# Peptides against a protein of PDB entry 8BZL: the designs that were tried, part 168

Target 1, 228 residues: chain A of PDB entry 8BZL
Amino acid sequence: SYDRAITVFSPDGHLFQVEYAQEAVKKGSTAVGVRGRDIVVLGVEKKSVAKLQDERTVRKICALDDNVCMAFAGLTADARIVINRARVECQSHRLTVEDPVTVEYITRYIASLKQRYTQSNGRRPFGISALIVGFDFDGTPRLYQTDPSGTYHAWKANAIGRGAKSVREFLEKNYTDEAIETDDLTIKLVIKALLEVVQSGGKNIELAVMRRDQSLKILNPEEIEKYV
Target 2, 242 residues: chain B of PDB entry 8BZL
Amino acid sequence: SRRYDSRTTIFSPEGRLYQVEYAMEAIGHAGTCLGILANDGVLLAAERRNIHKLLDEVFFSEKIYKLNEDMACSVAGITSDANVLTNELRLIAQRYLLQYQEPIPCEQLVTALCDIKQAYTQFGGKRPFGVSLLYIGWDKHYGFQLYQSDPSGNYGGWKATCIGNNSAAAVSMLKQDYKEGEMTLKSALALAIKVLNKTMDVSKLSAEKVEIATLTRENGKTVIRVLKQKEVEQLIKKHEEE

## One batch from the design tools (peptide; made by RFdiffusion4, then SolubleMPNN)

Design b1_p18_7_s1 (from b1_p18_7, 13 letters changed)
Fold by OpenDDE base, seed 2:
Structure b1_p18_7_s1 (fold): chain B 228 residues (1-228), chain C 242 residues (1-242), chain A 18 residues (1-18)
Amino acid sequence: as target 1 above (228 residues)
Amino acid sequence: as target 2 above (242 residues)
Amino acid sequence: DEVQEKAMEEARRRRERE
């Protein structure tokens, strides 16, 4: 039986399922990414972890490889599928090409995966946007964003999820070369940006930092409060 | 609204997956399942609804399933869906054991099933599984563990949680009475009875209507035990005396 | 998680109103 086309064009040329997936993203926790000079930073709005929930299982930032990490907004289960596929691709690339993926390469892979799910008759779009950050092998810091449509772009700074508009407006005003001159200033910029939509406190922010030739570091709440 | 309700799992204009939400609603009408993590063990307690005298009690439990030597689960929702998922869990665990010559880590087993659940929410021609699960287990990485998963393929680790009928009220009670770091298996059992007594709209809790399984470590081995009816009766009696 | 949690919470609130 032909699976009924799920994602189809409207008479006015819209892909409603993609637009509705974007609405799912807008309901997600806010994530922010900033590219510094020699650092990339991801921050995510941490919803108050329900009492009795293990915080270990509520991570919103994950490594795709040693040189790439991702934050997302939207459906967590959808994100897990994308993350797993991306991780497999990163490892496959290392085996076949003998080099780590570039941040652009893995972003394009994820974007292509998302796009295929917008065109396949038997599949709905992924209900996620992602911020993908990392370092290329030449040491260049990169930030990319993907959306449910499978589009992707490179950014200096961006935000996704519920508070994304306010955070982007903040970043547009405050992202300067001076504001990212040091690693600490870059981290501070991310925290300040998130504080536009998150109530004050290191407990409400998940923050990850990747520096050149270093692994992903997730900051603890005490480390975050030092910047607030 | 109705068009999004009757078709393959698709997004609503508001970005909602109604078929997943409706599956969760169906689970809300299922018998209550509760999980509590203690320092020295983990337990599942489940409401038993089908008490038929002619049922061959040879089954380990109506709602509690042994997955491997180190893990068990409890199910709330559609029984047929539950059987498929529990069988899949066993197969995944067995394949891992054969491949790596070690038991599958608890979270990896949970995640593997959650990816299957998620797929049934994204791929056409299938409905979501109408099942939530509680998982209890032990592994060398994290020790005793409790997880919950839902039809969306989302999961989380918990100190205590509840699924099924009146799960909201049960979770509220657990939040009030659960003492982190001080929970013994004995106290967890007492808490389970307390919560079930309030969650099950029965005037008196009966041992025939409650299934309890414990997972402990003895001499470096995991022991999964379903409590005998007499043991459950004793727990109920103790609760009534307090 | 938030979308799913909200969906679960809304589903929960619907059940509490019935």
Scores: peptide ipSAE 0.019, ipTM 0.635, DockQ to the pose 0.065
Fold by OpenDDE base, seed 5:
Structure b1_p18_7_s1 (fold): chain B 228 residues (1-228), chain C 242 residues (1-242), chain A 18 residues (1-18)
Amino acid sequence: as target 1 above (228 residues)
Amino acid sequence: as target 2 above (242 residues)
Amino acid sequence: DEVQEKAMEEARRRRERE
């Protein structure tokens, strides 16, 4: 059956393993990214952490470098592999090029990595989509998305995971220049977008912000509640 | 048999490479890309399918890629595969330039990529690239050129051709309307709009759904230009008035 | 990466032989 085969073309021209990897992403927790004027914001749906699990260990937003972070939807173990490789590449780029990566560069790297895993018969696709945000050296905020196929695009705002459709519909309606005029408004936009699919308000949202020339800041629940 | 369908490097009893054929089938479902060679230039016209309000403004071309100063390509098929191949084209062109201190001839660049494509059909453990490309270019040897390549690594030069969805119908229309030796870039643009209007599965052709790039020579330099939406709108309007 | 690099290298070698 092509559905259990290596990543090969079906008779009708489909790569079922890539499509199924995309289905794995759709089962993942919702993540949203928004590019503001001088801010990038990532929000992720918190899964109910088991009562005995340390919440600090369940982060879905991670830094790739000082100027780049990502959120993902899909298989956490797959994400870890991608994150680690991306971090190594960011470090390597700093050493070889003497500048931090652009957000596009590292996105392209990740995308290429994913693509290669779709073309080797000895490998399955990565079951992850990622929102990659950050600042280029010129101070331009960037948001990129990549999927299991290795496709990537630049976005003003986007969402991935289980609630992505609803969140995107919200963003399509509400993403305006006025809505991102300030950092606070941009943060509010992300929170409101996530609240379309997240139950129980701000307590179930992980939110991270990166401002120009600042490191990634993860907001605590109390900080999130101020924006609700 | 299912056994041959799942292996990239094995011929069927009938001598067919099913994975290559299936890759070509995948391309058949991709957005339409046209190439037309004119006396004074060459163009690519491509269907834009990914129209999203939230796309970043930096994203101006989905399917048309500048390769170097003298060449561009359009892609039909798997976008991620296309990104890999277009990057490779750029690297090949750059390496040639560095080695020989002149731009790579158009056909040599096409051939170099086709060898890579072919390798992915012959060497074990890899699937074919699910991508066909149209190449436009200029070089001092042959002037303006248009090439097409497929997942097998086959390529050919063309006066006009089409890849992707409804490509057969488009090619038929191009054969009917293409006037050899009399094709201006202006007439080629009009022909591209005419063909796209008939081959795209849209009720009305709109500029937002079409990408067009032209390659011309001005003052002894190659100029690759992606047409602005307003320019495409004018071409569509002109076609609707005829 | 290694397979792609090898394929490109083999393709290069084929072109150098022509």
Scores: peptide ipSAE 0.000, ipTM 0.516, DockQ to the pose 0.082
Fold by OpenDDE base, seed 1:
Structure b1_p18_7_s1 (fold): chain B 228 residues (1-228), chain C 242 residues (1-242), chain A 18 residues (1-18)
Amino acid sequence: as target 1 above (228 residues)
Amino acid sequence: as target 2 above (242 residues)
Amino acid sequence: DEVQEKAMEEARRRRERE
């Protein structure tokens, strides 16, 4: 009988399935998130889409609600499940509470979902980390990260995926109040951070911008090149 | 032997629950948490390991959670498991308050969570929680209290105890230095710093790496306070001067 | 309770031996 995918402790106290899920995240395309003053920006490394693949189907940045968007690193199929559940929760919250979710709320929901999959019999952990950005109803910009274990934290800036270490090192050096003073500077910071790991400029970057009281905008390559 | 390692709710031939033991092992590698009961209060002291420059909110308390107005806890182990359990504690406490119109007694809250932990060791298909907790609280029945619980669902009341990394060494130090009946909160704070300085795997104890919360009674109300970094610095400085 | 207590005691003894 194939051993049911059970996340169990090793003799040394490790949850190997969670650790292996984190390794799956590290193999994913790099994503970066930055919180500005009145803007949140997500950037993702575009892997070369096969010439015959519809570019519309390879979106790594998705809206969860009008005020929240998410980028992920790791297993795309796992991400789809999480995104769908998060979208349902966002809509449910609007119906029951009559307000949009806070970014923290939806992050906590996703984190709790992930955690439960680390304790449920016959279920493996989700092989994804996520950057969740958006605005609370009071207009406060937020950035959260969650990992396969179901941990989550609020960030000023962070990165996930293959190039995350290099991008984080860049952000640690360059994230200042001055660097995020304007929306344009914040966007530029994200692009510069991604360029630490992406070789061929603006063509290989997907950028999403959410400004205060505005919908998610995905920038086209020409718009990205203006910031480089 | 390997056949029992992967099953969460099966006794070994020797009567051991390996998954519970392994969960406890995981906790042994987590950051150190101390609890000390004093005559005039109770405290939690915890190691802060995750200092990230890009964190948005300086988590004033990464490992210390307020449960209700009269109780707080500290956690050692898997953070995601801890978040689930601390949320459950808050829900239990709130449900009790709504039902009885009074705060839940400290031991009852601890027991309720321990029953949940135990269930995860007995019912198949789930792994144990990789978390130990220290609880501090006040109630009208027993006054100031300190409890410890582990992945098995066992708990106990303590005058002083430690969970996480180097917990055994910390407990030994606490046994030596804890003066029964003479412990003030001030002395307890000094003792906490002394023990953390020896048990934390750091060259020098710094205030950025330590979280401390105190629970006291003021004017017939419970006050839970997380010490400011400057207050912790003063405690460390005082210890270095002694 | 006895089995859990024994498991705790064994875990404690293991930690005390290290």
Scores: peptide ipSAE 0.018, ipTM 0.553, DockQ to the pose 0.039

Design b1_p18_7_s1 (from b1_p18_7, 13 letters changed)
Fold by OpenDDE base, seed 3:
Structure b1_p18_7_s1 (fold): chain B 228 residues (1-228), chain C 242 residues (1-242), chain A 18 residues (1-18)
Amino acid sequence: as target 1 above (228 residues)
Amino acid sequence: as target 2 above (242 residues)
Amino acid sequence: DEVQEKAMEEARRRRERE
């Protein structure tokens, strides 16, 4: 069967390994991204940390550079590989071009990496989708999403993972210019969106905020509860 | 579904990596390994299954490996795979030390190996490593640490955890008895014996079937010590008296 | 990750049933 081989086309033109990797993403914890006016916000569903687990080691949001951060859904180990490659590229770009990457540039890099793993013999696709947010050097907030195929698009708001459909439906209804008029409203929008699929309130949400000309800030549970 | 027994780790239609799951299944049949973090140290306790009298006693520990002066690990799964991974851990730690003139941070060593494990799940012509590891260590960043990694290249930090045979039951017991913030190394050792006594597939827990290592700080240095058989016997005896 | 944890839990449950 074609699905047992390296990522190859089926007779009907499907890349089954890519589709199956997308199924792995759908099993992942939900992540949401929202672009505000002067803010970008990432939120991720926290699984209940096992009683004996160190919360420090359970992070779904990471910085790629000072101006870019990423959330993902799918295979954590696969994500780590992508994150590391992206971080190296961000640093390389700073050294060679003397400017930080644009959010689009690093997204395209990640997308190209993913695409190569869909075409290379002896490799499987990455089992991750990513939400990549940040600021371009001109101060423009950006949100991109990429999937296992290596496709990417710019978004105002989007979600990935197991609850993505419900979160997207919420965002489609509630994402307005008024809803993102302030930083606090934008944060509140992300929290409300995640609460559509996350049970038991703010304790099960990881939230990261990047404001213009500021570093990534991960909110603590107490800070999140202020927005609920 | 048996359909995805391909020589390459690929996704199933449901988005599962069956070769990774099967590797985890293999680990479930391996000897039990426990890790417990205390306020004043961290320990590994491992089941020793190969009690062959002819085993050269020079092998200090079958299941516990010193990685560097600040870290040790225990392994559950395929011994040959474990040997490869433990050697790689030592090499990574050594390279870091040579490059930076400082010991590698614990989590960074764990992550480096996990990236290797992940690669064996993604690249063709390779199978996943049939090994889970527990790592104990100390560094200046986080102090005493306990990590667990699996064949997927996933890892996490823990206060207490278990891998191998009856790991589920062991974790349940650890959750019940582990007292956060109050755990001494002495109490952790007692807890390890308690859990092993219930989870090992042996009629009686004996010191010959258990390996225990402790990692402590003495005079600003990390000390990794494998408990002597007599010390383990005393711990077992104490548990039987309670 | 959730996928991995689920896989681990499923593998665990399979072992507990044997």
Scores: peptide ipSAE 0.017, ipTM 0.634, DockQ to the pose 0.086; fails the geometry check

Design b1_p18_7_s2 (from b1_p18_7, 10 letters changed)
Fold by OpenDDE base, seed 3:
Structure b1_p18_7_s2 (fold): chain B 228 residues (1-228), chain C 242 residues (1-242), chain A 18 residues (1-18)
Amino acid sequence: as target 1 above (228 residues)
Amino acid sequence: as target 2 above (242 residues)
Amino acid sequence: DETVLKAYEEAKERREKE
């Protein structure tokens, strides 16, 4: 059956392995991204860290470069491979072009990597979607989303993972220019969006913010509770 | 040649990697391995299965492998796969040392192997490794560390954890008895014996069926020591007296 | 939540209930 083969077209023109990889993403923890005026915010559902698990090893949000960070939904091991490749590319770009990557550039790189794994013999697609946020050198905040197919688009706000539908519906209703007028309001919007699918408590949310000309800041639970 | 390309770990319609799940199932039938992090050290305790009387006095731990001067691991799963992975760990650690003139950080070694494991789940013509590992180590960045990795290439840091047979029950017991911030290596050893005694399907725990290694710091050096059978016997005896 | 681990645990729980 075509669904048991490497990534090939079905008779009806579907890439089943890509679609199935998208199902893996839907089982992942929910991630949300919002582009504000002068801020980008990523939020991720913290699944209950098992008692005795080291929290430092459960990172759902990571920096790709000083100006770019990423959240993902899906297979953690697959994500690590993508993150590592992206980090290398960011550094390579700085060395060769003498400028940091644009958020679009690194998104396109990741998307191209994913696409190649949908077309290469003896490889399966990456079981991840990613939200990539950051600032271009001109100070413009950006948010991109990629999926297992290698498709990517720019967004004002988006969500991925198991609760993505509910979070997107919330964002569609509540994302307004007024709702993102300030950094604090933008952060609140992300938290409220996550609370649609996450059980109550600042302990169950990981939140990262990047402001213009600032590094990625991961908020502690106490800081998150101030916005709840 | 083309027929072997068909042996690729692929997604199910539900987005599951069944070959990885099946590898984890195989590990569930393997001997129990425990790891416990203490304030003054970290330990591995592993069930010895297949005590063949004709095995020459196992100078070498069957389940616990020294990786470098600062790290050791235990394995649950397919022995042949374990041998390949432990050898790879040693090579990675050695290459790093040669390149950077310092020991590889613990998490970095774990991650490097996990990337290999992941690759065997993504690239054609390969099956997942049927092995989970516990890693113990010390580095200057995080001090004493305990990690667990599975066939998917996922890993996590732990204060205490278990892989292999009856791992869920063992983890439950560890959660109950592990005292955060108050765990000494001595208390960790006692806890390991307690958990193994309950999780191993044996009427009486014997020292011949248990391997224990400790990792400590002495005079600014990491010391990895496999406990002698007599030491393990004493730990078991002490537990029986409580 | 490692997606694969969770799926495995869920599958195990289902098998244990059967």
Scores: peptide ipSAE 0.000, ipTM 0.598, DockQ to the pose 0.067; fails the geometry check
Fold by OpenDDE base, seed 1:
Structure b1_p18_7_s2 (fold): chain B 228 residues (1-228), chain C 242 residues (1-242), chain A 18 residues (1-18)
Amino acid sequence: as target 1 above (228 residues)
Amino acid sequence: as target 2 above (242 residues)
Amino acid sequence: DETVLKAYEEAKERREKE
């Protein structure tokens, strides 16, 4: 009997496979996103890169396009599939519409992809949540989150993964207009938020910054330590 | 609990893919494979378990497969699954070459296979591949490279790593002895023998039980060479003298 | 399994278009 993965409703209306996929996300490394005034910042907990692992292959923050980047929590292999699909869509959009995608558009695309995997017989949900940040063509910074269910929302700041609760609580208390008044303050906010769950400072944090009309910049550990 | 164990493409209540974990467990019982990246080359070393006296001495690398002119891999896990995946790697590499008139970049080949592996974890009616792979290669973008992939479709680049039996112990030893930036292919070979000698449950390491392949660059060409038994014997002898 | 094959082919086509 081909035990097809069946994402079906329970008698009480729950999609257990989606909920269980969310548990996979909760086991993932913590990621945080913050929208500033003219900056978007992603931070990710670096799992101790095994001493012999190539750091370039352990990146948890990736560009989807020149104006959009993504961090994720959960199953890395699942994330790769989503990222590849999103990148193709971003390029396709540029070719067909002659404009880059909006952050909302690509988020909706990813969300729709995830949703389809929750409804298709013989497929399991993606075991990932994503923080998607970037700039719209008008220069507006955006932050979106999506989860295994295919739901998505816009955020000022949010976190996903194992430490997400603590990080969110920190952000709820500390996200103010003053805290994001400058790019540097926004970066500091992300670092401080991650330090709620990450031990030993800048060495265990991956941080990416996207400014208006600029490409994604991944900060090196030395740059991160300047903010600590 | 058992219901989730039998289904290939469902999450457990805890968010685990048990079939993937079980596939990884199966790999843990397979023969040891090592990969070490050096400044001047990259190598694979694998335990040979099937020593049949009737095997024609034509040193067929049982566990090391040439993928194309610039890449090779070693496999730990289910042999039948390995054969399917290695064949697929060759096909992917060949198709890319035909399409683009250049060799496939190493990471792209690895990623292509990893997407297949991932699909077998997400689509119903399939089981995960019970195979981990080490990939060695050279391309013009990153030079010498070493990758590892597992049944989940995850992969990573490594300076040195191990899969199969006693992989954790091997990795620990590699971490201790691997000198970043100073690793020559010669030193990597010595390190491989050292690690295999400790991780293989044999009183004496024999050249018959070890396969080693090196990937180097000579005159702007990639050279993949499986070491002859005599060469492996010399490496073992050198290790015993130290 | 047609589903996995289809997914693989789709993934391949996407990579070939990149």
Scores: peptide ipSAE 0.000, ipTM 0.594, DockQ to the pose 0.024; fails the geometry check
Fold by OpenDDE base, seed 2:
Structure b1_p18_7_s2 (fold): chain B 228 residues (1-228), chain C 242 residues (1-242), chain A 18 residues (1-18)
Amino acid sequence: as target 1 above (228 residues)
Amino acid sequence: as target 2 above (242 residues)
Amino acid sequence: DETVLKAYEEAKERREKE
């Protein structure tokens, strides 16, 4: 089958499908990531879940492995594909290399997957950006961001989704060594950053923390309210 | 014509590959990269555009990539495409080393990647890579070398060249000031700063916006060094005093 | 992509024969 090229260059050198995928990300719920000294924190805006929807099924933060977790903004269905592929790769790496993935490694894997979908026949770009956090084997906390193009960078702090601009502006002003001196301060920084765009307090925030040598912990609303 | 814009890279009635041309247009908007060959070394100089306060200070060059012990490259164009190609270059170089127990010759590495680029222009349903590369290297066959490749898979060896924003103007300046056979690495560095100062769309050249790498031979080994910010500042200062 | 890899290998073989 002659699969038509979906992602092509415009006359002015733009990849429209990638740009449009970035617009899909901008419509997504806001996600924030912050790297602390010995902690990584992800926060996501909770969309008003329909009263009859099971809250367990609307998780925007997921574990990729014991040492890596991801938040995303954009198309949830696209995210599931990426998450599943990443999880398989994490397990494969543990089996073949006998070590967990580094955060950079799995980020690069995801980025390469996304890039391939911008250059493959009959495939559109993934309509997601992701914040990937975790710990390397040496205990170094890491935060990476990927976009629909397959570009990735390491960050101290970043935000994606509809409120990302305002949240980033807040983080640029408030991310200091003093602001991340303790785990609690780091968590508070993420919450404050999300409150720039989220209305009605801690009930509308999903927050996950990963400490050194610890598994992903999702904070309950009561725990979040203690920081507000 | 719109008909050729929306399809796999195919020839227009006029014999043009529009998707390749459009990829080259994308590169024209990228940061400037310079390469200069000297008698005692080769250098890459690249514009650094992405200075974000929240970036994790990775001591790694944004635009300059080490490929192996004897080669480095700089990229103008789409960053994600660049990452894929630079990774492929590293893999090709490693596979060659494992197979032949010697480093891959510079031109062979460049050619191998160019074949991949060309394939992406010929085979159905794939777009061209939106990147041009400058390669610097040393091998026992040709010594110090500088190459340029584009989205079509074409490549060439150069004494000095430029890719990215204002590349045509930069090449013109290089043609005027490059002295064949008399170029030292020191002179090449000064020339790079001179050209970047004129071609970058900035009012004042700063060390924060420029990355420079040099490739030299010391004690029979190739040394690839990224200049420190202070060293680049000194080069800029020297240029301003001249 | 298997097609591109095949093309690369074929191109390599052609260069080795020349």
Scores: peptide ipSAE 0.000, ipTM 0.489, DockQ to the pose 0.089; fails the geometry check

Design b1_p18_7_s2 (from b1_p18_7, 10 letters changed)
Fold by OpenDDE base, seed 4:
Structure b1_p18_7_s2 (fold): chain B 228 residues (1-228), chain C 242 residues (1-242), chain A 18 residues (1-18)
Amino acid sequence: as target 1 above (228 residues)
Amino acid sequence: as target 2 above (242 residues)
Amino acid sequence: DETVLKAYEEAKERREKE
């Protein structure tokens, strides 16, 4: 059966393993990314951490470098591999080029990695989509999205995971220049977008913000509640 | 049959490469891309399917890629595969420029990529690239050129051609309406709109759904230009009035 | 290549008839 083989074309031209990897992403927790004027914001739904899980081990938002962070939806183990490879590349780039990566560069790297796993023997696609945000050296905020196929695009705002459709529909209606005029408004937009799929407010949302020339900041629940 | 279509790209008893054929099937479902060679330029016209308000318009075009100062391409098929191949094209072109201190001839760039495509059909453990490309370019050897390549690594030069959805019908229309030796860029643009209007599965052709790039020579330099939406609207309007 | 395209179309037609 074509669906159980390594990633090969079906008779109708489908890559079923890639499509199934996309289904794995749809089962993942929702992540949202929004590009503001001078801020990038990532939000993720917190699934009820089992009482015995160390919250420190379930990070859905991670830094790739000082100027780049990502959120993902899908297989956490797959994400770890991608994150580690991306971090190594960011460091390598700093050593060889003497500048940090652009957000596009590292996105393209991740996308190429994913694509290779859709074409290489004995490998399955990565079961993850990622939202990659950050600032280029010139201070331009960027948001990119990658999927299991290795496709990537730049976005003003996007969502991935289980609630992505509803969140995206919200963002399509509510993303305006006025809605992102300030950092606070941008953060509020992300929170409102996540509330379309998350039942309980600040306790079930993780937010990370990166401002120009600032490090990634993860907001605590109390800080989130100020925006709700 | 089942043994040959589920494994690495191998020959069937009939001498067919099923994985290549299946890759071509995937391309048949992609958005339509047209290429037309004129006496004074070449053009690419591509269907734009992904119209999302939240997309950041950072890209030159969704389906049309600048390769170097003298070449551009359009893609039909798997976008991720296309991104890999377009990057390779750019790298090949840059390496050539560095080595020879002149731009790579158009056909040589196409051939180099086609060798890569072919290798992915011959060497074990890889699938073919699910992408066809149209290439437009100018060089000092042959002037304006249009090429097409497919997943097998085959390529050819064309006066006009089409890849993607309804490509066969488009090619038939191009064969009927293409006037050899008399094709101006203006007439080529009109022809592109005419063909797209008939081949795109849309009730009404809109400028938002069509990307057009032209490659011309101005003052001894190649100019690659993506038409503005207003320009495309004017072309569509003109077609509707005829 | 026109030959490859023709072969593909013929193969498609055969598959659609099966």
Scores: peptide ipSAE 0.000, ipTM 0.486, DockQ to the pose 0.042; fails the geometry check

